# Peptides against a protein of PDB entry 9IZ0: the designs that were tried, part 192

Target 1, 345 residues: chain A of PDB entry 9IZ0
Amino acid sequence: ITCLGSNGHTYKQLVKGGNDDLRQDAVMEQVFEQVNGFLRSYRKTSQRNLSMRTYKVIPLALKTGVIEWVQDTIPLGEYLDSAHKVYHPKEWSLSTCRKLIAEKQMEDLETRLKVYDLVCRHYRPVFRHFFLESYADPVQWFTTQTNYARSTAVASVLGHVLGLGDRHGQNILIDKTSGEVIHIDLGIAFEQGKKLPVPECVPFRLTRDVVDGMGITGVEGVFRRCMEFTLETLRREEDSLLSVLEVLRYDPLFSWLISPLRRMKKQKMQLENFNQPESGNITTDASRDPKIQRNNVSGESEAERAILKVRQKLSSTLSVEASVGELIRIAQDPSYLALMFCGWS

## One batch from the design tools (peptide; made by RFdiffusion4, then SolubleMPNN)

Design b2_p20_2_s3 (from b2_p20_2, 13 letters changed)
Fold by OpenDDE base, seed 4:
Structure b2_p20_2_s3 (fold): chain B 345 residues (1-345), chain A 20 residues (1-20)
Amino acid sequence: as target 1 above (345 residues)
Amino acid sequence: DLSHLSAAQQEMLKLLEELK
């Protein structure tokens, strides 16, 4: 829809309806605003304007709401698919890469690594071209690439700490003006991505194209240092962050677990994206959605487990540098990326 | 009485009430 603002400007808004939990997105956006408060209060993060980019979500009902249209954005995956066709027209299509990965999904790690390497050789990184195309001025190019690396660092730490899942290229927007990343579809949190049909094995998305966008330094320099400063801030504000999450523990409407319906929806989207034939033996007897009496007792236990896991991720047992170094290593490890839905780009 | 909650907790609680 297009709304006329009180200032006489027209604003596009996305009306989202159906089975999407816009309340979950709205709650997570408010957690990000609280974290942005912590990032503004700490000198090392404030002096770099480190923030998680947020967008307004107005839930109108349990399954319907209005999302603020983020102007001048593009989904990372949409840019990458278009850019690969331009810069590498002789390489494999995204559909070919997806098919080969899917055909080997049930194979051993060695076979999956061989297929991942093969796909990587036939689908090379292109995301550096986003900055080269969009910014002719070297200062603007450097500034926007720096903003990208900074925002990606914040989103990576925060995504790891909160256990954000479903971080595929369609759920990551790039702001064409600032170069900043905007994460959308926040309804897979607190490590529930590990319960997807293709489990998420990485702490955050740090694929070859995500790294290529950081330029010649890759993960070194701006990205690593901004991850360190972000994690240092979150460790400092651990009690404040845990106190915010504890409020969610008392919310009977908050979903600490992925819903069966959402899991099935993501499963269908994964199957469609892989062109896998619907194996007709998934008796989606959708009629036997047991009335899972949300025994309130089960929700509280999962909330407590989620909060405990956040606390564990904020542990000072390792230095900030060691913790960030290990996160970056795991997020780039082919042994994990080969297991992902789209780990090659 | 929300006086025992941090400002962040009060804001979060207010949001959660507005989302009911």
Scores: peptide ipSAE 0.118, ipTM 0.754, DockQ to the pose 0.017
Fold by OpenDDE base, seed 5:
Structure b2_p20_2_s3 (fold): chain B 345 residues (1-345), chain A 20 residues (1-20)
Amino acid sequence: as target 1 above (345 residues)
Amino acid sequence: DLSHLSAAQQEMLKLLEELK
């Protein structure tokens, strides 16, 4: 939809309807704004302008609303598919790579590792080309690549702490002006990604292309340092962050669990990637919403477990450097990445 | 009386009221 603002400017808006819990997205965006307050107040993060990029979500009803259209963005996955065809035209297609991983999804770790390694040898990273193509000025190139590494670091720490799932290449936008990442579709949080048919085993998305966009230093530059400063800020503001999440515990409309409907949608998408797109209009009349009496007691117990996991992730038992080092290691470990959904790589 | 809540909690409560 295009709306005319009171200022005479036209704004593009995305209307989402049906099954997307836009109220959860709006609540998560507000949690990010609170975290952005902590990042602005702390010297080490403020000096680097560290923030989670946010967007406006206006829920209109329990399952419908308006999302701000983030202008001048591209989905990471869309850029990578296009760029890979240009820069590596002799390598395997993304569809071939996904098929090979999917065909071995039920096999042992050793077999899945062999297939993942094979795919990696035939599908090389290209995301460095985004910065080289988009920014002819060396200062702009360096600035945007730095902004990318910074925003990815903030999103990685915050995504781990809040247990954000479903971080595939279509749910991560790149701002073409700033190089910053924008995370969308926040409907899988508090480690509910582990309840997907293919469990999410990594703390955040740190695939080879995500690293390739950081330039020659990869993770060992701006990214690692900005993760450390972000985690240091969140540990300092632990009580403030937990107090914000505790307000959500008393919200009867907040979903601490993945909705059965989102789970079914993800199951269908995972199954449909196995069969050719038969264009069957399955008008499944989803009219029988069983009145699942959400026993308030079950929601409160899940909220308490979620808050406890956030507290555990903010633990000072390890140094910030050791904690970040372990997160970066796990997020890049082939033994975890080979277990991810075929659309993750 | 919300005076016992942090500024962040008050802002979150206000948002949750606007989202009802």
Scores: peptide ipSAE 0.100, ipTM 0.746, DockQ to the pose 0.017
Fold by OpenDDE base, seed 1:
Structure b2_p20_2_s3 (fold): chain B 345 residues (1-345), chain A 20 residues (1-20)
Amino acid sequence: as target 1 above (345 residues)
Amino acid sequence: DLSHLSAAQQEMLKLLEELK
């Protein structure tokens, strides 16, 4: 839809309907705005204009709302699929790579690592071309690539600290004007991604293409330093951040757990990306409801556990540099990436 | 009595009330 704002500007808006918890997205965007306040208050982060890019979410009902249409964006996964066909037309298709990873999903780590390495050799990174194609001016190119590395660093720290899940290439938008990343679909938070059928094993998305977009320095330089400054800011503002999260504990509508319906929807989407459309009537016999042990863990106990994990991630036991170093190591570790739905790109 | 809440908590509470 197109809305006329009170300022006389026309805004395109996306109306989402269905099973998406737009209220959870809206709440997480408000947490990001509070964090953006902390980043603006701290000299090391404010001097670099470090922020989590946000978008407006207006929940209209339990299952419908209006989302700000982020103009001049593209999903990372859409760009990468298109660019890979252009720059590497002789390499494997994304569907071939997905199929091979899927066929080995239930195998041991050694087998999964071999398949992951094989896929990586036949699906090379291309995301550097986003910046090379879009920006003919060297200053604009350098500025935009720097903005990408900065934005990705902030999102990586926040994604780890808040335990954001479902960080696939369709849930990460790239701003074509600034090079900044915009994270969407925030309904898998507080490590609930580990409860998905394909558990998330990395702290944030730092795949080969995510790194290729940082240019020749990769993770070394702007990205690492901006992660360090972001984590330093969040450690400084730990009590403020925890206090904001404690308010969510009193929100009866906030879901600290992934809903069974959302889990099933994500399971189906993961499985449908593995099945070629054979026209077979898979009557999903709904009868084998795996006994979802509703561990009647009170919503309060799950909130407390989530907040405790945030506190643990903000611990000063390790230096900022050591903590960031370990996060970057884990996020790039083939032993974790080989376990992911799409760890190669 | 919201007087015991930090400014950030009061802002967050207000935002959560606007989302009801």
Scores: peptide ipSAE 0.104, ipTM 0.746, DockQ to the pose 0.017
Fold by OpenDDE base, seed 3:
Structure b2_p20_2_s3 (fold): chain B 345 residues (1-345), chain A 20 residues (1-20)
Amino acid sequence: as target 1 above (345 residues)
Amino acid sequence: DLSHLSAAQQEMLKLLEELK
């Protein structure tokens, strides 16, 4: 829909209707605004203008709402597919890579690692070219690449702490003006992505292309330092953050569990991402819902478990530097990336 | 009386009421 604003500007807005509850996305955006308040209050994060980029979500009714159309953005995955064809026209197509990973999805880790390595050798990173081609001025190039590394660091810490799932290249927008990342479709939080048929194995997306966008220093520059400062701020504000999440525990409209409908939709999108031919006889025999023992784990018990996991991730048992070092290591580990539907890019 | 809630809890509760 195109809406005329009171200021005379026309805004594109995405109206979601049907089965997508936008309330969860709106609540997560409000949690990010609270976190942005914490980041503004601490000198180390404030001096770097560290923030999670937010977008407006306006729930209108149960399962309907309006999403802000983020202007001057591109999905990371759309840029990477286009750029790979330009810079590496003799390498494998994205469809070929997806097919090879899908064909070996049920194989052992050793076989999946061999296929992942083979795909990586025939599909090289290109995301550094976004900054090189979009910004002719060296100061603008350096500024936007720095903003990208900073925003990715904030989003990576928050993604880990809040257990944000489904962080694929279509759910990450790049702001063409600032170089910042914008995470969209926040319908999977508190590690509910681990309950998908293809479980999320990494704490956040730190694939080869995500790293290539950081430039020559990769993760060992602005990114690591900004992760450290963000995690230090969240550890200081642990009680404030947990108090915000405790309000959500008592919200009867907040779903701590992935809905069966969202699970099926995300499963379908995961299968479509593998370019599995529509074999028409996917009788979704609803009988093969694995007996997830619906232990009547009250929504309250899942909320308690989620809040406990947030507290555990904010634990000061390890230094900030050690915790960030381990998160970066795990997020780049081929043993986890080889298990993802698109861990190579 | 919300005076027993932290400022962050009161703000989040207000935002959740605005989303109902």
Scores: peptide ipSAE 0.037, ipTM 0.623, DockQ to the pose 0.017

Design b2_p20_2_s4 (from b2_p20_2, 9 letters changed)
Fold by OpenDDE base, seed 3:
Structure b2_p20_2_s4 (fold): chain B 345 residues (1-345), chain A 20 residues (1-20)
Amino acid sequence: as target 1 above (345 residues)
Amino acid sequence: SLDHLPLAQQEMLRLLEELL
């Protein structure tokens, strides 16, 4: 839908009709707006214009809403699939890599590491080319690559602290004007990604292509320092952040748990990526939502556990530098990446 | 004073100073 704004600008809007509760996305965007307030108040983060990029979400009903269509964006995964075919036409397809990883999903870590290493040797990073091909001016190239590293650092810290899951290449948009990342589909938060059929074991997405986009310094420069400044700001504003999350604890319509339907949908999407799409209109008439009486008692206990985990992640037991160093190490560890659905790109 | 450098080099140095 294209809407005319009161300012005379036309905005494209994505109407999502479906079982995805857009209230979770709307709530997470409100949390990001509050965090952006903290980032603007602190000298080290405000001087670098550090922010989580936000988009407007208007929930209309439990299963319907309007999302702002972010202009001039591309999904990271769409760019990477296209670019990999251009720059590495003799390497394996994304479908071949996915198949080999899934065939070993039930095997031991040693076997999964061997397959991950094999896939990595046959599917090389390409994300550096986004900046090189999109920005012919050296200043624009350097500015946009810097904006990418800065925005990825903010999103990585926030993604870890809030326990954002489902951070695959289709849920990360790149702004083609600024080079900044925009995270979408925020309905898996507070470490509920660990409850997916393929558990998420990394704190945030820091795959080889995510690093390749940072240029010659990789994680060692803009990215690391911007993570440190972001974490320092969040530690300073711990009580303010926890107060924002406590408001959500008492929202009876906020779900601290991944829905069984969303878990099944993710499992199905993982399986369908292995079989050619038989165009069978399986109209699964999922109209019978069994009224599983959400035991309200389970929701409050999960909210308390989620807030406690946020507090634990903001602990000053380690320095900011040591904490960021450990997060970067874990996010790049092959022993975790080999366990992911797509840890090689 | 950076004023004697080409605009592109001034901007690159400004960006580098913002990074440090």
Scores: peptide ipSAE 0.024, ipTM 0.576, DockQ to the pose 0.010
Fold by OpenDDE base, seed 4:
Structure b2_p20_2_s4 (fold): chain B 345 residues (1-345), chain A 20 residues (1-20)
Amino acid sequence: as target 1 above (345 residues)
Amino acid sequence: SLDHLPLAQQEMLRLLEELL
């Protein structure tokens, strides 16, 4: 749809229907807008124009909303699948890699690491080519690659601090004009990704292709320093950020827990993505009466725990450099990536 | 790794990245 704003500008919008609760997305976008205020107020982040890319979300009903259409974007996973076929036509297909990882999902870490390494040798990074093929001018190439590294750094820090889950290649858009990342489908936050059938064990997505897009320096340069400046800003604004999250504690529309419906949907999508046969056990965990999780007391205790975890992640016990160094290490650790449903790209 | 570039280009990129 196209809407005419009261300011006389036309806005393209996507009407999203289905079982997706856009209230979670709308709340997380409001948190990002507040954080973008902090990033603009702090010299080190403002000088670099550091921001989380946002989009407007208007929830209309439990299952329907309007999302601002992000023009000139592509899902990272769509680009990577197409580019991998072009640049590495003799390597394994994404479906072959997914199958091999899925076949070993219940095996020990050593077996999963061996399969992850095997997949990595037969599915090489290609995301550098996005910048090389899209920008013929060297200045545009360098600028867009820098914007990508900067935006990925902000999204990585915020994703860690807020415990954003479900950060797969279809939930990360690339802006073809700026090179910036845009995170979508924000309804798994506050470490609820650890409650998925394939638990999330990395702080943010820093796979080989995510690093390949940063260019020849990889994580060492723009990305690391922009993570440091972002974390320094968030530590400085801790009380302001916690105050924003405390307002959300009283939002009757916000859920600090993954909904049973969203968990089931993600479980089904994970099984489909792995070409795993529907094991009939999808039905059993849905039978926990959604009324018990909707008890205000349980929601309030989960909000308090979530806010406490945010505070802990903003702790100054380690330096900014040490904290960022550890996050980058964990996010690239094969022992974690081998456990992910798509840790190789 | 930057090791595939000439030393002067590696240093220039590190410096540019330090400024960005």
Scores: peptide ipSAE 0.029, ipTM 0.571, DockQ to the pose 0.013
Fold by OpenDDE base, seed 2:
Structure b2_p20_2_s4 (fold): chain B 345 residues (1-345), chain A 20 residues (1-20)
Amino acid sequence: as target 1 above (345 residues)
Amino acid sequence: SLDHLPLAQQEMLRLLEELL
């Protein structure tokens, strides 16, 4: 839909209907706006214009809302699939890579690492080409690549601290004008990604293509430093951030747990993306979603556990540099990436 | 490796990335 604003400008809006609760997305966007306030107040982050890119989410009902249309964007996964066919036409298809990883999903770590390495040799990074193709001017090229590394660093720290899940290439948009990343579909937070059929084991997405977009220094340039400054800001503002999250304990519409329906929907999409033949008759009768009475007690206990995990991630027990170093190491570790649905790209 | 860029551009980019 297109809406006319009070300023006489037209705004494109996406109407989302169906079974997706947009309340969680709206709450996470509100948390990002508060964090952007902290980033603007702190000298080291404000001097670099560090921010999480946000978009407006208006939940209209339990399963309906309006989302701001982000203009001039492309999903990372859409760009990468297209670019890979252009730059590496002799390499394996994304479907071939997915199939080989899926065929070994139940095997040991050593077998999964061998298949992951084999896939990586036949599916090389291409995301550097996004910047090289889009920006003929060297200053614009460098500026947009820097904006990408900076925005990815902020999103990586926030994604870790808030435990954002489901960070696949279709849920990460690239702004073609600024080079910034925009995270969408925020309905898996507070480490609920570990409850997915393929558990998320990395703190944030730092795959080979995500690194390839950062330029010649990869993670050791702008990205690492911007992660450090972002984490330093969040540690300084810990009490302020926790106070924002404490308000969510009393929001009866906020879901601290992944719903069984959302888990089942993600399971179906994962099976479809692996081209696994529908093994027919698991009609898990969705009618027997036990009315787990959301006993208010269970929601409060999950909120308390989530807030405790955020506090633990903001702990000053390790230096900022040591904490960021460990996060980058884990996010790039083949032992974790080989366990993921698409850890090679 | 960005070995496709001239060495002078690689050095300039590294220096700029250290300053940003």
Scores: peptide ipSAE 0.027, ipTM 0.616, DockQ to the pose 0.013
Fold by OpenDDE base, seed 5:
Structure b2_p20_2_s4 (fold): chain B 345 residues (1-345), chain A 20 residues (1-20)
Amino acid sequence: as target 1 above (345 residues)
Amino acid sequence: SLDHLPLAQQEMLRLLEELL
């Protein structure tokens, strides 16, 4: 829909209808705005303008709402697929890479590592070209690349702490004006990504293309330092952050669990990437709503486990530098990336 | 490609990133 604002400007809005609870997205955006308050209050993060990019979500009813249309953005995965065809036309297609990884999904780690390495040799990073193409001025190029590394660092720390899942290239937008990342579709949080058909095993997305966008220093510069300052801020504001999450614990409409329907949609999307479009009218007779036995695992016990896990991730047992170093190591480890649906880009 | 920057330019860019 297009709305006319009181200022005379037209705003595009996405009306999302369906079984995805936009209240979860709206709640996560509220948590991000509170975290942005902490980042603005702390000198080390404020001086760098560190923030999680937010967008407006207005839940209208259970399963319906309005999302602000983020102007001047592109999905990371859309850019990467296009750019890879331009810069590496002799390399494998994304579909070929997906097929080879998926054919080995049930094999041992050693076999999955071998196919991952093979895919990586035939599908090279290209995300550096986003900045080189979009910004001919050296100052704009450097500023936007820096903004990208900063915003990716904030999103990586916050995404790890809150256990954000489903961080594939279609759920990460790039702002073409600032170079900042915008995370969308926040309905998989508090480590529920581990319950997906392909379990998420990385703390955040730090694939070769995500690193290639940081330029020649990769993770060893703006990104690492901004992760450290962000984690230091979140550790300082632990009680404030936990108090925000405790308010959500008592919200009867906030789901700490992945919805069965969202799990089924993700399963279907993962399977549809395997099947060529055979035009078989599988009339999925939607009539058998499996009686989801509400196993009275009280939503309270899941919330308590989630909050405890957030507290554990904010633990000062390790230094900020050691904690960030371990997160970066795990997020780039081939032994984890080879297990992912798309860990090569 | 930026990968062809002389080592001295790579170090200068790294230093510039350290100041940000």
Scores: peptide ipSAE 0.024, ipTM 0.584, DockQ to the pose 0.013

